# Peptides against a protein of PDB entry 4Y8H, part 2

Target 1, 196 residues: chain A of PDB entry 4Y8H
Amino acid sequence: TSIMAVTFKDGVILGADSRTTTGAYIANRVTDKLTRVHDKIWCCRSGSAADTQAIADIVQYHLELYTSQYGTPSTETAASVFKELCYENKDNLTAGIIVAGYDDKNKGEVYTIPLGGSVHKLPYAIAGSGSTFIYGYCDKNFRENMSKEETVDFIKHSLSQAIKWDGSSGGVIRMVVLTAAGVERLIFYPDEYEQL

## One batch from the design tools (peptide; made by RFdiffusion4, then SolubleMPNN)

Design b1_p8_2_s1 (from b1_p8_2, 5 letters changed)
Fold by OpenDDE base, seed 5:
Structure b1_p8_2_s1 (fold): chain B 196 residues (1-196), chain A 8 residues (1-8)
Amino acid sequence: as target 1 above (196 residues)
Amino acid sequence: MAIGSLLR
């Protein structure tokens, strides 16, 4: 898996490859690792598909309850719910999650939650087995307050490199753009990103 | 510097 989320001028973009593997076997070529937990709060999932799906479902439930009682939750609140689940169940879960969201007050925010259930707020985050190959590239090329197009390109190039070197990553690159204007899903195919 | 997990 190669996943990332990047804050930019107008919000945040989540990105992911689409390969799911079991050992050397490619179980799914078109997995959607970008999961909605609220209207403009999404997550990137790595690790156990079952575990991360279950966690995301529970978070979605909690955020719906929150909304009914208190109004729209912040991205930080969502990250806190993820944290509680990941930390309290860390002995039984294999989950690496990036939470990203947009609201008018806080704009785009990114929270990474690695396997141990810690939470780190960052301007951008990368995770998954492919992330190890792109730490250098991302650190060199990330800029704050990029345009949408610049951010899409940054994510596309980053994930392309991760996929190039990580056998557990591949397929299509999916993105979700979260801004004041709404939610937009993007997809990029190997014919495009392999040429970068 | 970004922080992330190395999970599959």
Scores: peptide ipSAE 0.145, ipTM 0.706, DockQ to the pose 0.911
Fold by OpenDDE base, seed 1:
Structure b1_p8_2_s1 (fold): chain B 196 residues (1-196), chain A 8 residues (1-8)
Amino acid sequence: as target 1 above (196 residues)
Amino acid sequence: MAIGSLLR
């Protein structure tokens, strides 16, 4: 897996590859690792497909309940719910989660929750087996307050490089853009990103 | 061999 989330001028963009493996086999070439937990709060999933889906489902439920009682939750609130689940179950879970969201007050925010259930708020985060190959690239090329187009290109190039080296990553590159204007889904195919 | 589907 290669996943990332990047804050930018107008919000945040999540990105992911789409390969799922079962043992030595590619089980799914077009997996959606970008999961909605609220209208403008999403997560990137790495680790166990079942574990991360279960966690996301529980978080979605909690955020729906929260919304009914208190209104729209912040991204920080969502990250806290993820943290509690991941930390309390750390001995039985294989889950690496990046939480990203947009609201008018806080704008785009990113929280990474690695194995163990710690929480780290960052301007951008990368995770998954493919992320090890792109720490240097991302550090060199990330800039705060990029445009939407610059951020899309940054994510596309980053994930392309991760996929190039990581056998556990591949397929399409999916993105979700979260801004005041709404939610936008993007998809990029190998023929495009392999040429970068 | 890992059991189940993984998002590595």
Scores: peptide ipSAE 0.302, ipTM 0.818, DockQ to the pose 0.120; fails the geometry check
Fold by OpenDDE base, seed 2:
Structure b1_p8_2_s1 (fold): chain B 196 residues (1-196), chain A 8 residues (1-8)
Amino acid sequence: as target 1 above (196 residues)
Amino acid sequence: MAIGSLLR
């Protein structure tokens, strides 16, 4: 897996590859690793497919309940719910999650939750087995307050490099753009990103 | 999803 989320001028963009594997077998070439937990709060999933889906489902439920009682939750609140689930069940779960969201007050925010269930708020985050190959590239090329187009290109180039080197990553690159204007889903195919 | 599948 290669996943990332990047804050930018107008919000945040999540990105992911789409390969699911079981051992050496590619079980699904077009997996959606970008999962909605609220209107403008999404997550990137790595680790166990089953575990991360279960966690995301529980978080979605909690955020729906929260909304009914208190209104729209913040991205920080969502990250806290993820943290509690991941930390309290760390012995039974294999989950690495990046939470990203947009609201008018806080704009785009990114929280990374690695296997241990710690939480780190960052301007951008990368995770999954493919992320190891792109730490240097991302650090060199990330800039704060990029445009939407610059951010899409940054994510596309980053994930393209991760996929190139990580056998557990591949397929299409999916993105979700979260801004004041709404939610936009993007998809990029190998014929495009392999040429970068 | 396949049983035992991973998002590595």
Scores: peptide ipSAE 0.277, ipTM 0.832, DockQ to the pose 0.116; fails the geometry check
Fold by OpenDDE base, seed 4:
Structure b1_p8_2_s1 (fold): chain B 196 residues (1-196), chain A 8 residues (1-8)
Amino acid sequence: as target 1 above (196 residues)
Amino acid sequence: MAIGSLLR
């Protein structure tokens, strides 16, 4: 897996490859690793497919309940729910989660929750087995307050490099853009990103 | 850890 989320001037963009494996077998070439937990709060999933799906479902439920009682949760609140689940179940979970969301007050925010259930708020985060290959690239090329287009390109180039070197990553690059304007899903195919 | 498919 290669996943990332990047804050930018207008919000946040999540990105992911789409490969799911069972052992050495590619079980799914077009997996959606970008999962909605609230209207403008999404997560990137790495680790166990089942574990991360279960976690995301539970978080979605909690945020729905939260919304019914208190109104729209912040991204921080969502990250806290993820944290509690990941930390309390750390011995039984293989989950690396990036939580990203947008609201008018806080704008785009990114929280990374690695194995163990710690939480780190960052301007951008990368995770998954492919992330190892792109720390240097991301550090050199990330800038705060990029445009949407710059951010899309940054993510596309980053994930392309991760996919290039990580056998557990591949397929399409999916993105979710979260801004005041709403939610936008993007998809980029190998014929495009492999040439970068 | 769930048995089966992984998002590595």
Scores: peptide ipSAE 0.247, ipTM 0.818, DockQ to the pose 0.126; fails the geometry check

Design b1_p8_2_s2 (from b1_p8_2, 4 letters changed)
Fold by OpenDDE base, seed 1:
Structure b1_p8_2_s2 (fold): chain B 196 residues (1-196), chain A 8 residues (1-8)
Amino acid sequence: as target 1 above (196 residues)
Amino acid sequence: SAIGSLLR
């Protein structure tokens, strides 16, 4: 898996590859690792497909309950719910989660929750087995307050490099753009990103 | 998702 989330001028963009494996077998080439937990709060999933989906489902439920009582939750609140679940169940979970969201007050925010259930707020985050290969590239090329187009290109190039070197990553590159204007889904195919 | 599948 290669996943990332990047804050930019107008919000935040999540990105992911789409390969799911079971052992040496590719079980799904077009998996959606970008999961909605609220209108403009999403997560990137790595680790166990079942574990991460279960966690996301529980978070979605909690955020729906929260919304009914208190209004739209912040991204920080969502990250806190993820944290509690991941930390309390760390001995039984294989889950790496990046939480990203947008609201008018806080704009785009990114929280990474690695194995163990710690939480780290960052301008951008990368995770998954493919992330090891792109720490250097991302550090050199990330800039704060990029445009939408610059951020899309940054994520596309980053994930392309991760996929190139990580046998556990592949398929399509999916993105979710979260801004004041709404939610936009993007998809890029191998014939495009392999040429970068 | 398939049982036992991983998002590595």
Scores: peptide ipSAE 0.334, ipTM 0.862, DockQ to the pose 0.118; fails the geometry check
Fold by OpenDDE base, seed 4:
Structure b1_p8_2_s2 (fold): chain B 196 residues (1-196), chain A 8 residues (1-8)
Amino acid sequence: as target 1 above (196 residues)
Amino acid sequence: SAIGSLLR
C-alpha cells in the first residue's frame, strides 16, 4: 500500500494506490483505500483490509452519532475516535490509518495513526509499505499552501514513485479532494502515472 | 475484500 494525505491552500487531498494482496497474490487490483467516515472526513487505509474496514465502519458510526448529538465533528475528533479504536485494539489489529478532513474553521487537516495507535497531526502524511520509498521525495517537494493542481501533481508523482518500487502497491491512483466546495474523487491510471 | 487480504 501507498497512501498519503496532503493539506493545501483550499483543503486536503487524500491519495492511495489500489492493490490488495493475499499472500503473494493480487486479490484486488482496484481496491478503494480511501474511505468516507463523514461528509468531509475521510481516511486512507493500510494494513489488514478487514481490520481497517471494521475500524472505519465503527468510526463512521461514532461520527454519525456525534453529529446527531453535537453537530459536525472536527477532523481532530475523528482522529481521536480512530486513535481510541486503534490503541485499545492494538494487539488484535494491523492498521495504519491517515485521517484527513476539511472544515471551514480548521481548513484541511491531516492526522496519521501508525501501528500502535499514536496520533500525529502533520501538514502531510504518507504511510504503507510504499511510503518508505518516498519520504525523501516528499520532504523535498512538499510545500505548504499549494494549489489544488500542484497538490494533485505532488501526490501523483509521489505515489507513482512508491508504486514503482513497492510490489505491494499498484493499480490506479485514487484521490479524494476535500474543500469548501465539496468532495471530489479522482482516478489516475497506470498509462498516465507510470510515465512520470 | 478476501479473507486474509492486506492493504500493505
Scores: peptide ipSAE 0.332, ipTM 0.858, DockQ to the pose 0.117; fails the geometry check
Fold by OpenDDE base, seed 5:
Structure b1_p8_2_s2 (fold): chain B 196 residues (1-196), chain A 8 residues (1-8)
Amino acid sequence: as target 1 above (196 residues)
Amino acid sequence: SAIGSLLR
């Protein structure tokens, strides 16, 4: 898996490859690792598919309850719910989660929750088995307050490199763009990103 | 388990 989320001028973009593996076998070529937990709060999932799906479902439920009582939750609130679940159940879960969201007050925010359930707020985050190959590239090429197009390109290039080197990553590159204007899903195919 | 290894 190769996943990332990047804050930019107008919000935040989440990105992910689509390969699911079990051991040496490719189980699914078109997995959607970008999961909605609220209208403009999403997450990237790595680790156990079952565990991360369950966590995301529970978070979505909590955020729905929160909304009914208090209004739209912040991205930080969502991250705190993820943290609570990941930390309190860390002995029984294999989950690496990146939480990303947009609201008018805080704009785009990214929170990474690695295995163990710690929380780190960052301008951008990368995770998954492919992330180790692109720390250098991302650090060199990330800039704050990029345009949407620049950010899409940054994520596309980053994940392309991760996929190139990580056998557990591949398929299509999916993105979710969260801005004041709404939610946009993007997809990029190997014929395009392999040439980068 | 194999199931737990998915999404790696």
Scores: peptide ipSAE 0.169, ipTM 0.755, DockQ to the pose 0.131
Fold by OpenDDE base, seed 2:
Structure b1_p8_2_s2 (fold): chain B 196 residues (1-196), chain A 8 residues (1-8)
Amino acid sequence: as target 1 above (196 residues)
Amino acid sequence: SAIGSLLR
């Protein structure tokens, strides 16, 4: 898996590859690792497909309940729910999660929750087995307050490099853009990103 | 199916 989330001028963009593996076999070439937990709060999933899906389902439920009682939750609140689940159940879970969201007050925010259930707020985050190959590239090329187009290109180039070197990553590159204007899903195919 | 599958 190669996943990332990047804050930018107008909000935040999540990105992911789409390969799911079972042992040495590719089980699904077009997996959606970008999962909605609220209108403008999403997550990137790495680790166990089953574990991360279960966690996301529980978080979605909690945020729906929260909304009914208190109004729209902040991204920080969502991250705290993820953290509680991942930390308290660390012995039974294999989950690495990046939480990203947008609201008018806080704009785009990114929280990374690695194995163990710690939480870290960052301008951008990368995770998954492919991320190890692109730390240097991302640190060199990330800039704060990029445009939407610059951020899409940054994510596309980053994930392309991760996929190139990580056998556990591949398929399509999916993105979700979260801004005041709404939610936008993007998809990029190998014929395009392999040429970068 | 997600059972036994990994998002590495």
Scores: peptide ipSAE 0.328, ipTM 0.853, DockQ to the pose 0.118; fails the geometry check

Design b1_p8_2_s3 (from b1_p8_2, 4 letters changed)
Fold by OpenDDE base, seed 3:
Structure b1_p8_2_s3 (fold): chain B 196 residues (1-196), chain A 8 residues (1-8)
Amino acid sequence: as target 1 above (196 residues)
Amino acid sequence: SAIGSLLK
């Protein structure tokens, strides 16, 4: 898996490859690793598909309940719910999750929750088995307050590089753009990103 | 199960 989320001028963009494996077997080539937990709060999932799906479902439920009682939750609140679940179940859980969201007050925010259940707020985050290959690239090329187009290109190039080196990553590159204007899903195919 | 063993 190769996943990332990047804050930019108008909000935040999540990105992911689409390969799911069991051992060396490719079980699904077009998996959606970008999961909605609220209208403009999403997550990137790495690790056990079953574990991370269960966590995301629980978070979504909590945020729906939260909304009914208190109004729209912040991205920080969502990250806190993820943190609690990941930390409390760390001994039986294989989960690396990036939480990203947009609201008018805080704009785009990114929280990374690695194995162990710690939480880190960052301008951008990368995770998954492919992320180890692109720390240097991302650090060199990330800039704050990029345009939407610049951010899409940054994510596309980053994930393309991760996929080149990580056999557990591949398929299509999916993105979700979260801004004041709404939610937009993007998809890029190998014929496009492999040549980058 | 196979579903439980899937990884991302």
Scores: peptide ipSAE 0.139, ipTM 0.712, DockQ to the pose 0.094; fails the geometry check
Fold by OpenDDE base, seed 1:
Structure b1_p8_2_s3 (fold): chain B 196 residues (1-196), chain A 8 residues (1-8)
Amino acid sequence: as target 1 above (196 residues)
Amino acid sequence: SAIGSLLK
């Protein structure tokens, strides 16, 4: 898996490859690792497909309850719910999650929750087995307050590089753009990103 | 179902 989330001028963009494996076999080439937990709060999932799906479902439920009682939750609140679940169950989970969201007050925010259930707020985050190969590239090329197009290109190039070196990553590159204007899903195919 | 599958 190669996943990342990047804050930019107008909000935040999540990105992910789409390969799922079972042992040595590719089980699904078009998996959606970008999961909605609220209108403009999403997560990137790595690790166990079942574990991360269960966690995301529980978080979505909690955020729906929160909304009915208190209004729209912040991204920080969502990250806190993820943290509680991941930390309290860390001995039984294989889950690496990046939480990203947008709201008018806080704009785009990114929280990474690696194995163990710690939480780290960052301008951008990368995770998954493919992330090991692109720490240097991302650090060199990331800039704060990029445009939407610059951020899309940054994520596309980053994940393309990760996929080139990580056998556990591949398929399509999916993105979710979260801004004041709404939610936008993007998809890029190998014929395009392999040439980068 | 993705039981047993990994998002590595």
Scores: peptide ipSAE 0.294, ipTM 0.846, DockQ to the pose 0.117; fails the geometry check
Fold by OpenDDE base, seed 2:
Structure b1_p8_2_s3 (fold): chain B 196 residues (1-196), chain A 8 residues (1-8)
Amino acid sequence: as target 1 above (196 residues)
Amino acid sequence: SAIGSLLK
């Protein structure tokens, strides 16, 4: 898996590859690793498919309940719910999650939750087995307050590089753009990103 | 389960 989330001028963009594997077997070439937990709060999932799907389902439920009682939760609140689940169940979970969201007050925010259940707020985050190959590239090329187009290109190039080197990553590149204007899903195919 | 053995 190769996943990332990047804050930019108008909000935040999540990105992911789409390969799911069982050992050397590619079980799903078009997995959706970008998961909605609230209208403009999403997550990137790495690790056990079953574990991370269960966690996201629970978080979504909690945020729906939260909304009914208190109104729209902040991204920080969502990250806190993820953290609680990941930390309290760390002995039985294989999960690496990036939480990203947009609201008018805080704009785009990114929280990374690695194995163990710690939480780190960052301007951008990368995770998954492919991320190890692109730390250097991302640090050199990330800039704050990029445009939407610059951010899409940054994520596309980053994940393309990760996929080149990580056998557990591949398929299509999915993105979710979260801004004041709404939610937009993007998809990029190998014929395009392999040329980068 | 099969789902539990799948990795991302």
Scores: peptide ipSAE 0.147, ipTM 0.739, DockQ to the pose 0.088; fails the geometry check
Fold by OpenDDE base, seed 5:
Structure b1_p8_2_s3 (fold): chain B 196 residues (1-196), chain A 8 residues (1-8)
Amino acid sequence: as target 1 above (196 residues)
Amino acid sequence: SAIGSLLK
């Protein structure tokens, strides 16, 4: 898996490859690793598909309950719920999650929650087995307050590089753009990103 | 879980 989330001028963009593996076998080539937990709060999932899906479902429930009682939750609140679940269940979870969201007050925010249940707020985050190959590239090419187009290109190039080197990553590149204007889903196919 | 599919 190769996943990332990047804050930019107008909000945040989440990105992911789509390959799911079971042992040495490719089980699914078009998996959606970008999961909605609230209208403009999403997550990137790595690790156990079952574990991360269960966590995301629970978070979605908590955020729906929160909304009914207190109004729209912040991204930080969502990250806190993820953190609590991941930390309390760390002995029986295989989960690496990046939480990203947009609201008018805080704009785009990214929180990474690695295995173990710690939480780290960052301007951008990368995770998954493919992320090891692109730490250098991302550090060199990330900039604060990029445009939407620049950020899409940054994520596309980053994940393309990760996929080139990580046998557990591949398929399509999916993105979710979260801004004041709403939610936008993007998809890029190998014929395009392999040429970068 | 070790039995489930992985998002590596």
Scores: peptide ipSAE 0.128, ipTM 0.720, DockQ to the pose 0.133; fails the geometry check

Design b1_p8_2_s4 (from b1_p8_2, 5 letters changed)
Fold by OpenDDE base, seed 5:
Structure b1_p8_2_s4 (fold): chain B 196 residues (1-196), chain A 8 residues (1-8)
Amino acid sequence: as target 1 above (196 residues)
Amino acid sequence: SPIGSLLK
């Protein structure tokens, strides 16, 4: 898996490859690793598919309850719910989660929750087995307050590089753009990103 | 987890 989330001028973009593996086998070529937990709060999932799906479902439920009682939750609140679940159950979970969201007050925010359940707020985050190959690239090429197009290109190039080197990553590149204007899903195919 | 597929 190669996943990332990047804050930019107008909000945040989440990105992910789509390959799921079991052992040495590719189990699914078009997995959706970008998961909605609230209208403009999403997550990138790595690790156990079952574990991360369950966590995301629980978070979504909690945020729905939160909304009914208190109004729209912040991205930080969502991250705290993820943290609680990941930390308290860390002995039984294999989960690497990046939480990203947009609201008018805080704009785009990214929280990374690695295995173990710690939380780190960052301008951008990368995770998954492919992320190790692109730390250098991302550090050199990330800029704060990029345009949407620049951010899409940054994520596309980053994940393309990760996929080149990580056999556990591949398929399509999916993105979710979260801004004041709404939610937009993007998809990029190998014929395009392999040329980068 | 050995139960399901792994998102690597």
Scores: peptide ipSAE 0.141, ipTM 0.739, DockQ to the pose 0.132; fails the geometry check
Fold by OpenDDE base, seed 2:
Structure b1_p8_2_s4 (fold): chain B 196 residues (1-196), chain A 8 residues (1-8)
Amino acid sequence: as target 1 above (196 residues)
Amino acid sequence: SPIGSLLK
């Protein structure tokens, strides 16, 4: 898996590859690793498919309950729910999750929750088995307050490089753009990103 | 389960 989330001028963009593997076999070439937990709060999932799907389902439920009682939760609140689940169940979970969201007060925010259940707020985050190959590239090329187009290109180039080197990553590149204007899903195919 | 054995 190769996943990332990047804050930019107008909000935040999540990105992910789409390969799911079991051992040496590709089980699914078009997996959706970008998962909605609230209207403008999403997550990137790495690790066990079952574990991360279960966690996201629980978080979604909690945020729906939260909304009914208190109104729209902040991204920080969502991250805290993820953190609690990952930390308290760390012995039984294989989960690396990036939480990203947009609201008018805080704009785009990114929280990374690696194995063990710590939480780190960052301008951008990368995770998954492919991320190890692109730390240097991302650090060199990330800039704060990029445009939407610059951010899409940054994510596309980053994930393309991760996929080139990580056998557990591949398929399509999916993105979700979260801004004041709404939610937008993007998809990019190998014929395009392999040429970068 | 098969789903539980899948990795991302």
Scores: peptide ipSAE 0.160, ipTM 0.750, DockQ to the pose 0.088; fails the geometry check
Fold by OpenDDE base, seed 1:
Structure b1_p8_2_s4 (fold): chain B 196 residues (1-196), chain A 8 residues (1-8)
Amino acid sequence: as target 1 above (196 residues)
Amino acid sequence: SPIGSLLK
């Protein structure tokens, strides 16, 4: 898996590859690792497909309950719910989660929750087995307050490099753009990103 | 996803 989330001028963009494996077998070439937990709060999933799906489902439920009682939750609140679940169950989970969201007050925010259930707020985050290969590239090329187009290109190039070197990553590159204007899903195919 | 599948 290669996943990332990047804050930018107008919000935040999540990105992911789409390969799911069982051992050496590619079980799904077009997996959606970008999962909605609220209208403008999403997560990137790595690790166990079952574990991360269960966690995201529980978070979605909690955020729906929260919304009914208190209004739209912040991204920080969502990250806190993820943290509690991941930390309390860390001995039984294989889950790496990046939480990203947008609201008018806080704009785009990114929280990474690695194995163990710690939480780290960052301008951008990368995770998954493919992330090892792109720490250097991302550090050199990330800039704060990029445009939407610059951020899409940054994520596309980053994940393309990760996929190139990580046998556990591949398929399509999916993105979710979260801004005041709404939610936008993007998809890029191998014929395009392999040429970068 | 299949049981036991990983998002590595």
Scores: peptide ipSAE 0.293, ipTM 0.848, DockQ to the pose 0.118; fails the geometry check
Fold by OpenDDE base, seed 3:
Structure b1_p8_2_s4 (fold): chain B 196 residues (1-196), chain A 8 residues (1-8)
Amino acid sequence: as target 1 above (196 residues)
Amino acid sequence: SPIGSLLK
């Protein structure tokens, strides 16, 4: 898996490859690793598909309940719920999750929750087996307050590189853009990103 | 993860 989330001028963009494996077997070539937990709060999932799907479902439930009682939760609140679940279940859980969201007050925010259940707020985050190959690239090329187009290109190039090196990553590149204007889903195919 | 589980 190769996943990332990047804050930019107008909000935040999440990105992911789409390959799911079991051992060396490619079980699904077009998996959606970008998962909605609230209207403008999403997550990127790496690790066990079953574990991370279960966690995301529980978070979605909690945020729905939260909304009914208190109104729209912040991205920080969502990250806190993820943290609690990941930390409390760390002995029986294989999960690396990036939480990203947009609201009018805080704009785009990114929280990374690696194995162990710690939480880190960052201007951008990368995770998954493919991320190890692109730390240097991302550090050199990330800039704060990029345009939407610049951010899409940054994510596309980053994930393309990760996929080139990581056999556990591949398929299409999916993105979700979260801004004041709403939610937008993007998809890029190998014929495009393999040439970058 | 259990044997045969799907991974990302």
Scores: peptide ipSAE 0.154, ipTM 0.726, DockQ to the pose 0.092; fails the geometry check

